# Ledger of designs, part 92: peptides against a protein of PDB entry 4QMF

Target 1, 175 residues: chain A of PDB entry 4QMF
Amino acid sequence: ESSFMTLFPKYRESYLKTIWNDVTRALDKHNIACVLDLVEGSMTVKTTRKTYDPAIILKARDLIKLLARSVPFPQAVKILQDDMACDVIKIGNFVTNKERFVKRRQRLVGPNGNTLKALELLTKCYILVQGNTVSAMGPFKGLKEVRRVVEDCMKNIHPIYHIKELMIKRELAKR

## One batch from the design tools (peptide; made by RFdiffusion4, then SolubleMPNN)

Design b2_p20_5_s1 (from b2_p20_5, 11 letters changed)
Fold by OpenDDE base, seed 2:
Order: C-alpha cells, then sequence, then structure tokens
Structure b2_p20_5_s1 (fold): chain B 175 residues (1-175), chain A 20 residues (1-20)
C-alpha cells in the first residue's frame, strides 16, 4: 500500500470542500482512495487492494499537489491522463527582497497576462502563477522550458527573451 | 499553424512595445 499526503493553505479550504466529491469520483475510477482532512488541512491519496496500475498513485499524488497550489479541478484532473505531466516550481526563494520578488513574478504574467499566454502557447502547457509557486501541466519537453523561463525570470532574465527563443525554435522545427 | 505563428509574432511585437 502506498500513500501520499499534501498540506493546503487555509484559503483553499472552501474550494476543496466544494470539489472533493468530484476528486473522489475521479480517483475511484482507478481504485485510489482519498481523504480530505479539514482539521489538519491536508489531502491524502492511497492505493487499495483493487488498484490495478501501481503507477497511478503517483499521478494521484500530483493531483492533490496541484489542487493545493490553486489549480482548478477541471484542469488538475487531467494529470490522471497518461500523456500529461506536471511541475510545481518554487519561486519564493530566488529573491529576498519582497518588492523585487513581486515585480519579477509580475513580469512572468505580463500586461494583461499576454506574456504567460505566449509561454503557454509555445510550450503547449497550462501555467498558473500563484503565491510562491508556478504550477505547470503539459508535455515533458514543454515543462522543461517552462521551468527554465520561470526560474530565469526570478533571476532577472526577462521572459520576452525566452519567448523569442522559443519562437525561433518553433520555426526551425517546422522545417 | 501559420496563423498561430503570425499571432505569436504580433504578440511579441506588442510585448516589446510595452517594455519600452
Amino acid sequence: as target 1 above (175 residues)
Amino acid sequence: DKLLEEALKNLEKELEEELK
């Protein structure tokens, strides 16, 4: 039996309560058990004796991890698909100055979210910037690029530089 | 696909202008 637990912040409690039946139903299809503990503020996923694919528990772990980081359920549940991977990138420790942190995080999003949208299109990933983390879902190659751009952004390399690079790479790949 | 590339190029130009 395998089990994984993830803590979630208090501000997610109401939402998680609302969608937990949907989480349960999605995981039941794979015979994965789950528990929402509102006292501790945790989500747990567990294999059962009926779990057929032992690897699915890792995807279930990723599901609750994504939910804890504000990814909405309709998007997060896609992690259970075979072709979908995810990454949770911690960005809070790159900069000690709070104002600088906020500015760099905002650069990743850009005016009207256009920078982030461009990055999503180029990497074929879903990307959510929230708090001290960036959550991403998509193909492994795309996720690698997302992490690179996100971390470099926090290191004061503007995302537009990488967007240009990704656009060039895309053109070359079509040849 | 070409339409997407054109859209991305336009977006890049917009972003560059916003960064000035």
Scores: peptide ipSAE 0.069, ipTM 0.716, DockQ to the pose 0.204
Fold by OpenDDE base, seed 3:
Structure b2_p20_5_s1 (fold): chain B 175 residues (1-175), chain A 20 residues (1-20)
Amino acid sequence: as target 1 above (175 residues)
Amino acid sequence: DKLLEEALKNLEKELEEELK
């Protein structure tokens, strides 16, 4: 039997309690067991004797990881689909200065969230910037692009340059 | 798809202004 556990921050507790029945139902379809431990602040997923697809446990692992990083359940649960991949990009370790960190993180979002929305559209990914991580869901190619843009942003390369490049590439691909 | 293209074109204009 295989199991995976992830810790979640205290501020997620209320939400996770609210949606945990939905998590359970979604995983039950695949005969994956799950446990929400409010004392430890953890989520656990486990294979059972009835688990048919051994690979689904890895997707379940990703599900709880996404949930821990503030991805809403209706979006996070899509990770259980075969064509969906995800990435949780740690951004908190690129800069030590808090103000610089916040500034660069804000650049990913941009005015009215337009920068982030553009990146989502161009990469065909869902992207959530929260805390010290950026969570992304979508095709592998798109995820690779997202990671590049996100990490470069934290290294002081403004996302706008990458977005423009992606736009140009998109236009060229139509020809 | 067409709406998306238009939106991206508009965004491109905005981005170009920011790059100046």
Scores: peptide ipSAE 0.051, ipTM 0.712, DockQ to the pose 0.170; fails the geometry check
Fold by OpenDDE base, seed 5:
Structure b2_p20_5_s1 (fold): chain B 175 residues (1-175), chain A 20 residues (1-20)
Amino acid sequence: as target 1 above (175 residues)
Amino acid sequence: DKLLEEALKNLEKELEEELK
């Protein structure tokens, strides 16, 4: 039996309670058991004797990880698909100054979210900037690009330069 | 997605202006 547990912040409790039946149903299709512990503030997934594919537990682990980081269920549950990967990028440790951190994090989003949307389209990823993490879902190549842009942004390299480069590459690929 | 393609073209113009 394999088991994984993740903690979630208090502000996610209400939402997780509302969608937990949906989580249970999604995981039941794969014979993965799950538990929501409101006292501890944790989610647990585990294999059962009926689990056919042992590798699915790793995707279940990723599911609860994404949910803990504010990814909505309709998006997070897509991680159970074979062709979907994810990454949770910790951004809170690149700078010590709070104001600098906030400014650089805001650059990832950009005016009206246009910068983030452009990055999502170019990498074919879903991207959520929340708190001290950036959650991403998509193909491995796209995820690699997202991590590069996100980390470089925290290192004071403006995302617009990477986005421009990705756009140029896209145009060249059409020829 | 043609709508998204058009949006990217418009954004490209905006980005080019910002990079000047």
Scores: peptide ipSAE 0.063, ipTM 0.718, DockQ to the pose 0.154
Fold by OpenDDE base, seed 1:
Structure b2_p20_5_s1 (fold): chain B 175 residues (1-175), chain A 20 residues (1-20)
Amino acid sequence: as target 1 above (175 residues)
Amino acid sequence: DKLLEEALKNLEKELEEELK
C-alpha cells in the first residue's frame, strides 16, 4: 500500500473541515482512503486493498497538495481526471527583498487580474497566485508555459512580454 | 471557441496600449 501526506497552514483549516466529506466521497470512487488530521495540520491519502488503478494515488497526492495551497475543492478535484495535470511553483526564494517580491508577484496578477486571465486563456490552465506559491492546473504543455512565465516574472521579466508572444504565436497558428 | 477568440482580441488591444 502507498500513502502520501501534506501539511497545510492553519488559516486553511476551517475550509478543509467544511469540504472534507466531499474529498472523501470523490476519493472513495477510486477506493482511495483519506484522513484529515486537525491536530497535526495534515492531509493523508492512501491506497486500499480495493484500489484498482495504482496511478490514482499520485493524483490523490496532487489533490491534497493543491488543497493545501488554497485551491478550492471544485477546481482541485478536477486533478482526478486523466487529462488534467498540475504544478505548484515555489516563488518565494527568487527574491530576498520582501518589497520586490510582492511587487513582482503582483505583476503576475496585473490590474483587475487581467494579466493572469490572459495567461490562463492562452495556456488553457487554471492559475492561482497565493502566498509563496503559484498553483496551476491544465495540460502539460500549458503548465510548462505557465512555469516559464511565472519564474521569469520573479526574475524581473514582465509577464506582458510573454503574453504578447503567446498571442502572436496563436494568431500565426491559425494560418 | 468564439468566446475565447473575443476575449483574446480584447486583451490584445489592452496589451498593445500597455506596451507603448
Scores: peptide ipSAE 0.064, ipTM 0.721, DockQ to the pose 0.143

Design b2_p20_5_s2 (from b2_p20_5, 9 letters changed)
Fold by OpenDDE base, seed 3:
Structure b2_p20_5_s2 (fold): chain B 175 residues (1-175), chain A 20 residues (1-20)
Amino acid sequence: as target 1 above (175 residues)
Amino acid sequence: DPLLEQALKDLEEELKKELE
């Protein structure tokens, strides 16, 4: 049997409590057990003797990881699909100065979220910028692009540079 | 997804203007 556990911040507790039955139902379809520990502030997923697909536990691991990083359940649960991958990009350690960190993180989102929306469309990914992480879900190729843009942004390379590059690549691919 | 494709094109045009 395999087991994975992730901690979640206190501010997620209320939400996780409200959706945990849905998590349980989704994982039950795959005979994966799950536990929400409100004292420790953790989520755990486990294979059972009835788990058929051994790989599904890794997706379950990713599910709770995404939930811990503020991804809404209706989106996070899509990770259980075969064609869906995810990435949780840690952005909190690129910059020591808090103000600089906030500024660069905001660049990823842009005015009215348009920068992020553009990146989502160009990479065919779902992207959530929250706290010290960026969570992304989508095809592997898209995820690779997202990570590059996100990390470079935190390294003071403006996202618009990469967006322009992706736009050019998109146009070339159409031909 | 045709709707998504059109939305992307519109956004791309807006971004091109900003990059000029």
Scores: peptide ipSAE 0.073, ipTM 0.724, DockQ to the pose 0.113
Fold by OpenDDE base, seed 1:
Structure b2_p20_5_s2 (fold): chain B 175 residues (1-175), chain A 20 residues (1-20)
Amino acid sequence: as target 1 above (175 residues)
Amino acid sequence: DPLLEQALKDLEEELKKELE
């Protein structure tokens, strides 16, 4: 029997309460049990005797991890699909200066979210910038690209350079 | 950076055209 637990911040509590029945229903299809602990501020997933696929528990682990980082349930639940992977990138430790951190984080989003949208389209990933983390969901190849762009951005390499590179690669692939 | 912002918009327009 396998079990995984993830803590969530207080500001996420209200939302998690509202969607927890949906989480339970989604995991029940795979015979995975789950618990929301409002006192501790944690989510737990665990296998049962009826769990037929032992690998699904790892996806359930990722589900609660994504939910803890503000990913909406309709998006997060897609992690249970076979072809979907995720990554939670910690960005808070790259820069010590708060103002510089905020500036570089904002570059990931860009004006009206256009930078992020372009990156999502080019990598075929979902990307959410929230607090000290960037959550991404999609194919493994796309996730690797997202992590590179995100980390380089925090290292003061503007995302537009990577976006341009990805666009060029896309054009070349059409040949 | 206004220059970068404009460049991004141009790139996005090109990308949208390709996805259609």
Scores: peptide ipSAE 0.058, ipTM 0.698, DockQ to the pose 0.084; fails the geometry check
Fold by OpenDDE base, seed 2:
Structure b2_p20_5_s2 (fold): chain B 175 residues (1-175), chain A 20 residues (1-20)
Amino acid sequence: as target 1 above (175 residues)
Amino acid sequence: DPLLEQALKDLEEELKKELE
């Protein structure tokens, strides 16, 4: 059997407790066992003797990873779908200055979240900016684009530059 | 930044039109 464990920050504990029955039910459909350890602050997923699809454990791993990074369950659980991939992009190590970090992180979101929404639309991804990570869910191509935009943003390349590029590419693809 | 914000708004508007 295979097993994966993910630690989660303390501030997620209450929420995770609330939705854990839903997590269990979702994973039970695939005969994946799961454990929420409140003492350690961890989530664990495990294959069982009844697990049919060996690849589903990797998706379960991704599920708990997403949950640990504040992705809400109704969205995170979509990772169990075959056509859904995810990425957790660490952004906290690009900038040492906290103020600069916050500023650049905010650029990803933009006024009223419009920048993020535009990026989501163009990449067909769900994107959540939280803490030192950006969580994304969607097609692999879209995820690759998201990671590029996110990391470049932290490197002081404005997202609008990439958004414009993506818009142009989209327009060209329609023709 | 004001110029960037305006550019963003313009792009977003264009994007909306394209996706409608």
Scores: peptide ipSAE 0.045, ipTM 0.691, DockQ to the pose 0.086
Fold by OpenDDE base, seed 5:
Formats: C-alpha cells, structure tokens, sequence
Structure b2_p20_5_s2 (fold): chain B 175 residues (1-175), chain A 20 residues (1-20)
C-alpha cells in the first residue's frame, strides 16, 4: 500500500475544510483513503486493499498537491481523469529581488489577465499564478509549453514573444 | 469547443493589434 502527504499553508485551511467531504467522495470512487490533518496542516492520500488501479494513487497525490497550491477543487479534481496531467512550477527562486519578482510574475498575468488567458487558450491548459508557484493542468505538450513560458518570464523574457510564436504556429496548422 | 475557439480567435485578433 502507498501513501503520500503534502503540507498546505495556513491560509488554505478554511477552504480545505469546506471542500474536504467532496475530496473524500471523489477519492472513494477509486477506493483511495484521505485524511485532512488541521493540527499539522497536511493532506494525506492512501491506497486501500480495495484499490483496483495502483496508478490512481499518483493522481491522488497530484490532487492534494494542487489543492495545497490554491487550485480550486472543481478544477483540481479533474486530475483524476486519465487524459489530464499537471505541473507545479516553482518561480520564487529565479530572482532574489522582491520587486523584480513581483514585476515578472505580473507580466505573466498581464493587463486584465489577458496574457495568461491567451497562454491558457493556446496551450489548452488551466494556469493559476499564486505566490511562489504556477500550477498548470492539461495535456503534456501544453504543459511543456507553459513551463517554458513561465520560466523564461522569470528569466526576463516577455511572455508576449512566446505567445506570438504560438499564434503563428496555430495559424500555420490551420493551413 | 466552439466557445473556446471563438474566444481564442477574438483574443488573437486583439493580441495581433498590440504586437503591431
């Protein structure tokens, strides 16, 4: 039997308490057990003797990882689907200057969130920028593109250049 | 998804204008 645990920040506690019954119900369908520890501030998922698919525990691991990084449950639970993958990109270690970090992170979102929305549509991914991480869900090809754009953004390459490239590629594919 | 396709088309047009 396999078990995975993740810690979550204090500010997520209230939300996680609210949706934990839904988490339990979703995982019960796969005979995966789960525990929310409010004292430690952790989530745990475990296989049981009734777990049929051993690979589902890895998706359960990803579920609690996404929830810990502020992804809403209705989106995060989609990770249990076979065709859905995810990535949690750490962005807090690319620059030491706080102001520079904030500016580059904001460039990823863009005015009215338009830059991020464009990236989501072009990569067919869900993307959430929160704190020191960017959480993404979608196809593997799309996730690879998202990670490249996000990391390059933190390395001072404007996302708009990558978005333009993706737009051109999309137009060429329509021919 | 037709709604997604239309949204992407609209956004691409807006972005093209910004990149000009």
Amino acid sequence: as target 1 above (175 residues)
Amino acid sequence: DPLLEQALKDLEEELKKELE
Scores: peptide ipSAE 0.072, ipTM 0.722, DockQ to the pose 0.107

Design b2_p20_5_s3 (from b2_p20_5, 9 letters changed)
Fold by OpenDDE base, seed 1:
Structure b2_p20_5_s3 (fold): chain B 175 residues (1-175), chain A 20 residues (1-20)
Amino acid sequence: as target 1 above (175 residues)
Amino acid sequence: DKLLEEALKNLEEELKEEEE
């Protein structure tokens, strides 16, 4: 039997309580057990004797990881699909200056979220910028591109340059 | 994709405005 545990911040508790029955139901379809510990502030997923697919536990692990990072359940639960992967990119350690961090993080979102939306469309990923992490869901190729753009942004390369590059590549692929 | 190209153009314009 395999198990995974993820801690979540206190501000996420109320939401997780409201959706936990839905989490349980989604995982029950795969015979994965789950526990929400409000005292510790943790979520746990575990295989059972009835778990038929041993790989599903890794997806369950990813589910609780995404939920801990503020991804809403209707989006996060899609990780249980075979064609969906995810990545949680830590961005808080690229710069020590808080003001510079906030500025670079904001560049990922852009005015009215337009930068982020463009990146989502070009990579075919869902992307959520929250706190010290960026959560992404989608195809592996797209996730690789998202990670590159996000990390480079924190290294002071503006996302617009990568977006332009991705746009050019997309046009070339249509030929 | 014309829609995406337009969105990209708007983004570039917005970027210039923020840098000023």
Scores: peptide ipSAE 0.048, ipTM 0.689, DockQ to the pose 0.381
Fold by OpenDDE base, seed 2:
Structure b2_p20_5_s3 (fold): chain B 175 residues (1-175), chain A 20 residues (1-20)
Amino acid sequence: as target 1 above (175 residues)
Amino acid sequence: DKLLEEALKNLEEELKEEEE
């Protein structure tokens, strides 16, 4: 039997309590057990004797990881689909200056979220910027591109440069 | 994609404004 645990920040507790029955139901379809520990502030997923697909536990691990990083349940639960992958990109360690960190993180989002929306469309990914992480869900190719843009943004390469590049690549692929 | 091109144009303009 396999088991995975993730910690979640205190501010997520109320939300996780609200949706935990839905998490349980979604995982029950795959015979994966789950536990929400409010004292420790953790979520756990486990295989059972009835678990048929051994790979589903890895998707369950990803589910609780996404939930811990503020991804809403209706989006996070899509990770259980075969064609869906995810990535949690740590962005908090690229710069030591707090103001610089905030500015670069904001560039990723852009005015009215337009930069982030453009990136989502071009990569066919869902992207959530929260705290010290960026969570993404989508095809592997798209996720690779998202990670590049996010990390480069934190390295002071403006996202618009990559967005232009992705646009050109998209046009070339349509020919 | 005309919609995306327009969005990119807007982003470029916004970037110029931030650099000023």
Scores: peptide ipSAE 0.041, ipTM 0.686, DockQ to the pose 0.425
Fold by OpenDDE base, seed 4:
Structure b2_p20_5_s3 (fold): chain B 175 residues (1-175), chain A 20 residues (1-20)
Amino acid sequence: as target 1 above (175 residues)
Amino acid sequence: DKLLEEALKNLEEELKEEEE
């Protein structure tokens, strides 16, 4: 039997409490057990003797990881689909200066969220910028592109450079 | 994809304004 646990920040507690029945129901379909520990501030997923697909526990692990990083349940639950992958990109360690960090993180979003929206559309990913992480969900190719753009942004390479590159690649692939 | 084209157009316009 396999088990995975993730901690979540205190500000996430109220939301997780409200959606936990939905989490339970979604995982029950796969015979995965789950526990929300409000004292420790953790979520746990476990295989059971009735778990048919042993690989689904890894999806469940990813689900609670995404939920801990502020991804809404209706989006996060899509990780249980076979064709859906995710990535949690740590961005807090690229820059020591707080103001510089905030500035570079904001570049990922851009004016009116247009930069982020463009990146989502080009990569076919869902992307959430929150705190010290960027959470992404989508195809593996798209996730690879997202990680590159996000990390380079924190290294002071403006996202527009990569967005233009992705646009060109898209046009070249278009029939 | 019309949605993508619109989003990219808006982004390009905003970048142009920032560069001016």
Scores: peptide ipSAE 0.057, ipTM 0.688, DockQ to the pose 0.280
Fold by OpenDDE base, seed 5:
Structure b2_p20_5_s3 (fold): chain B 175 residues (1-175), chain A 20 residues (1-20)
Amino acid sequence: as target 1 above (175 residues)
Amino acid sequence: DKLLEEALKNLEEELKEEEE
């Protein structure tokens, strides 16, 4: 029997309460049990005796991880699909100065969210910038690219440079 | 692709203006 637990911040409590029945139903299809603990502020997923595919518990682990980091349920639940992967990139520890952190995080989003949208399109990933993390969902290759861009942004390399590189690579691949 | 390229060009111009 396998079990995984993830803590969530207090500000997510209200939302998680509203969607937890949907989480339960989604996981029940795979015979994965789940528990929302509002006192501890945690989500838990567990295999049961009826769990047929033991690997699905890892997907369930990823689901609650994504939900804890503000990914909405309709998007997060897609992680249960076989070809969908995810990554939660911690960005809060790259810089100590709060203003610098906020500035660099904002660069990931860009004016009107255009930078983020471009990155999503080029990597074929869903990307959510929230708090001290960036959550991404998509193919492994795309996720690797997202992590590179995100981490480099926090290291003061502007995302636009990577986006240009990705565009060039895309153009070359079409030839 | 062309639309993305145009969008990126505009974004680059906006970024240059903000850095100046």
Scores: peptide ipSAE 0.040, ipTM 0.682, DockQ to the pose 0.385; fails the geometry check

Design b2_p20_5_s4 (from b2_p20_5, 8 letters changed)
Fold by OpenDDE base, seed 1:
Structure b2_p20_5_s4 (fold): chain B 175 residues (1-175), chain A 20 residues (1-20)
Amino acid sequence: as target 1 above (175 residues)
Amino acid sequence: DELLEQALKDLEEELKEEEE
């Protein structure tokens, strides 16, 4: 039997309580057990004797990881699909200056979220910028591109340059 | 696509405004 545990911040507790029955139901379809510990502030997923697919536990692990990082359940639960992967990119350690961190993080989102939306469309990923992490869901190729753009942004390369590059590549692929 | 092209143009303009 395999198990995974993820801690979540206190501000996430109320939401997780409201959706936990839905989490349980989604995982029950795969015979994965789950526990929400409000005292510790943790989520746990575990295989059972009835778990037929050994790989599903890794997806369950990813599910609780995404939920801990503020991804809403209707989006996060899609990780249980075979064609969906995810990545949680830590961005808080690229710069020590808080003001510079906030500025670079904001560049990922852009005015009215337009930068982020463009990146989502070009990579075919869902992307959520929250706190010290960026959560992404989508195809592996797209996730690789997202990670590159996000990390480079924190290294002071503006996302617009990568977006332009991705757009050019997309146009070339249509030929 | 045209929609994405326009979005990119808008982003470029917004970037210029933020840098000023």
Scores: peptide ipSAE 0.056, ipTM 0.686, DockQ to the pose 0.401
Fold by OpenDDE base, seed 4:
Structure b2_p20_5_s4 (fold): chain B 175 residues (1-175), chain A 20 residues (1-20)
Amino acid sequence: as target 1 above (175 residues)
Amino acid sequence: DELLEQALKDLEEELKEEEE
């Protein structure tokens, strides 16, 4: 039997409490058990003797990881689909200066969220910028592109350069 | 994708302003 646990920040507690029945129901379909520990501030997923697909526990692990990083349940639960992957990109360690960090993180979002929207469309990913992480969900190819853009942005390479490159590649792939 | 194209144009203009 396999088990995975993730901690969540205090500000997520109220939300997680409200959606936990939905989490339980979604995981029950796969015979995965789950526990929300409000004292420790943790979520746990476990295989059971009735778990049919042993690989589903890894997706359940990813589900609670995404939820801990502020991804809404209706989006996060899609990770249980076979064709859906995710990535949690740590961005807090690229820049020591707080103001510089905030500035570069904001570049990922851009005016009216246009930068983020463009990146989501080009990579076919869902992307959430929150705190010291960027959470992404989508195809593996798209996730790889997202990570590159996000990390380079924190290294002071503006996302627009990668977005332009992705646009060119997209146009070349059109028939 | 018209939305993407517009977003790209907006970002290009933003970049231009930052480079000036």
Scores: peptide ipSAE 0.062, ipTM 0.683, DockQ to the pose 0.544
Fold by OpenDDE base, seed 5:
Structure b2_p20_5_s4 (fold): chain B 175 residues (1-175), chain A 20 residues (1-20)
Amino acid sequence: as target 1 above (175 residues)
Amino acid sequence: DELLEQALKDLEEELKEEEE
């Protein structure tokens, strides 16, 4: 039997409490057990004797990881689908200066969220910028592109340059 | 595609204005 645990920040507690029955129901379909520990601030997923597909526990692990990083349940639960992958990109350690961090993180979102929306469309990913992480869900190829753009942004390469490159590549692929 | 291209052009213009 396999088990995975993730910690979540205190500010997520109220939300996780409200959706935990839905999490339980979604995982029950796969005979995966789950536990929300409000004292420790953790979520745990476990295989059971009735778990048929041993690989589903890895999806369950990813589910609680996404939920811990503020991805809403209706989106996060899609990770249980076979064709869906995810990535949680840590961005908090690229720069020590808080103001610089905030500025670079804001560049990922852009005016009216247009930069982020463009990146989502080009990579066919869902992307959530929250706190010290960027959570992404989508195809593996798209996720690799998202990670590159996000990390380079934190390294002071503006996302617009990558977006332009992705657009050019997309146009060339249509020919 | 055309809508995305226009949105990106608009974004580029906004970025230039912020850098000036």
Scores: peptide ipSAE 0.042, ipTM 0.675, DockQ to the pose 0.385; fails the geometry check
Fold by OpenDDE base, seed 2:
Parts: structure tokens; sequence; C-alpha cells
Structure b2_p20_5_s4 (fold): chain B 175 residues (1-175), chain A 20 residues (1-20)
């Protein structure tokens, strides 16, 4: 039997309590057990004797990882689908200066969230910027591009340049 | 920043047209 655990920040507790029955129901369809520990501040997923697909536990691991990083349940639960992958990109260690960090993170979002929306459309990914991480869900190819743009943004390469490049690539692919 | 903002707006408009 396999088991995975993730910690979540205190500010997520109330939300996780609210949706945990839905998490349980979603995982029960795959015979994966789950536990919410409010004392430790952790979520755990486990295979059972009835678990048929051994790979589903890895998706369950990803589910709780996404939930811990503020991804809402209706989006996070899509990770259980066969065609859906995810990535959690750590962005907090690229710069030591707090103001510089905040500015670069804000560039990723852009005015009215338009930069992020453009990136989502071009990569066919869901993207959430929260705290020291960026969570993304979508096809592997799209996720690879998201990670590049996010990391380069934290390295002081403005996302707009990558977005332009992605648009050009998209146009070429339609020909 | 203003040039980048305008470029982004233009790009967003183009993307909307493609998705519709």
Amino acid sequence: as target 1 above (175 residues)
Amino acid sequence: DELLEQALKDLEEELKEEEE
C-alpha cells in the first residue's frame, strides 16, 4: 500500500474542511482513502486493497498538493482525469529582495490579470499564482511552457515576450 | 510599461478572436 501526505497553511483550514466530503467522494470512486488532520495541518491519501489502478495514488497525491496551494476543489479534482497533468512551481527562491519578488510576481499576473489569462489561453493550462508558488494544470507541453515563462519572469524576463513568441508559434501551427 | 501594457491588450484582443 502507498501513502502520501502534504502539509497545508493555516489559512486553508476552513476551506479544506468545507470541501473535504467532496474530496472523499471523488477519491472513493477510485478506492483511495483520505484523511484530513486539522491538528497537524495535513492531508493524506492512501491506496486500499480495493484500489485497482496503482497509478491513481499519484494523481491523488497531486490533488492534495494542489489543494494545499490554494487551487479550488472544482479545478483541482480535474487532476484525476487521465489527460490532465499538473505542476507546482516554486518562485520564492529566485530573488532575495522582497520588493523585487513582489514586482516580478505581479508582472506574471499583469494588469487585470490579462497577462496570466493570455498565458493560460496560449498554453491551454489553468494557472494560479499564490504566495511563493504557481500552480498549473493542463497538458504536459503546456505545463513545460508555463514553467519556462514563470521562472524567466522571476529571472527578470517579462512574460509579454514569451506570450508574443507563443502566439507566433500558435499561428504557425494553424498553417 | 505603457508600451508593454498596450502590447498585452492587443495580444489579448487577438486571442479572444481566436477562441470565439
Scores: peptide ipSAE 0.036, ipTM 0.677, DockQ to the pose 0.083

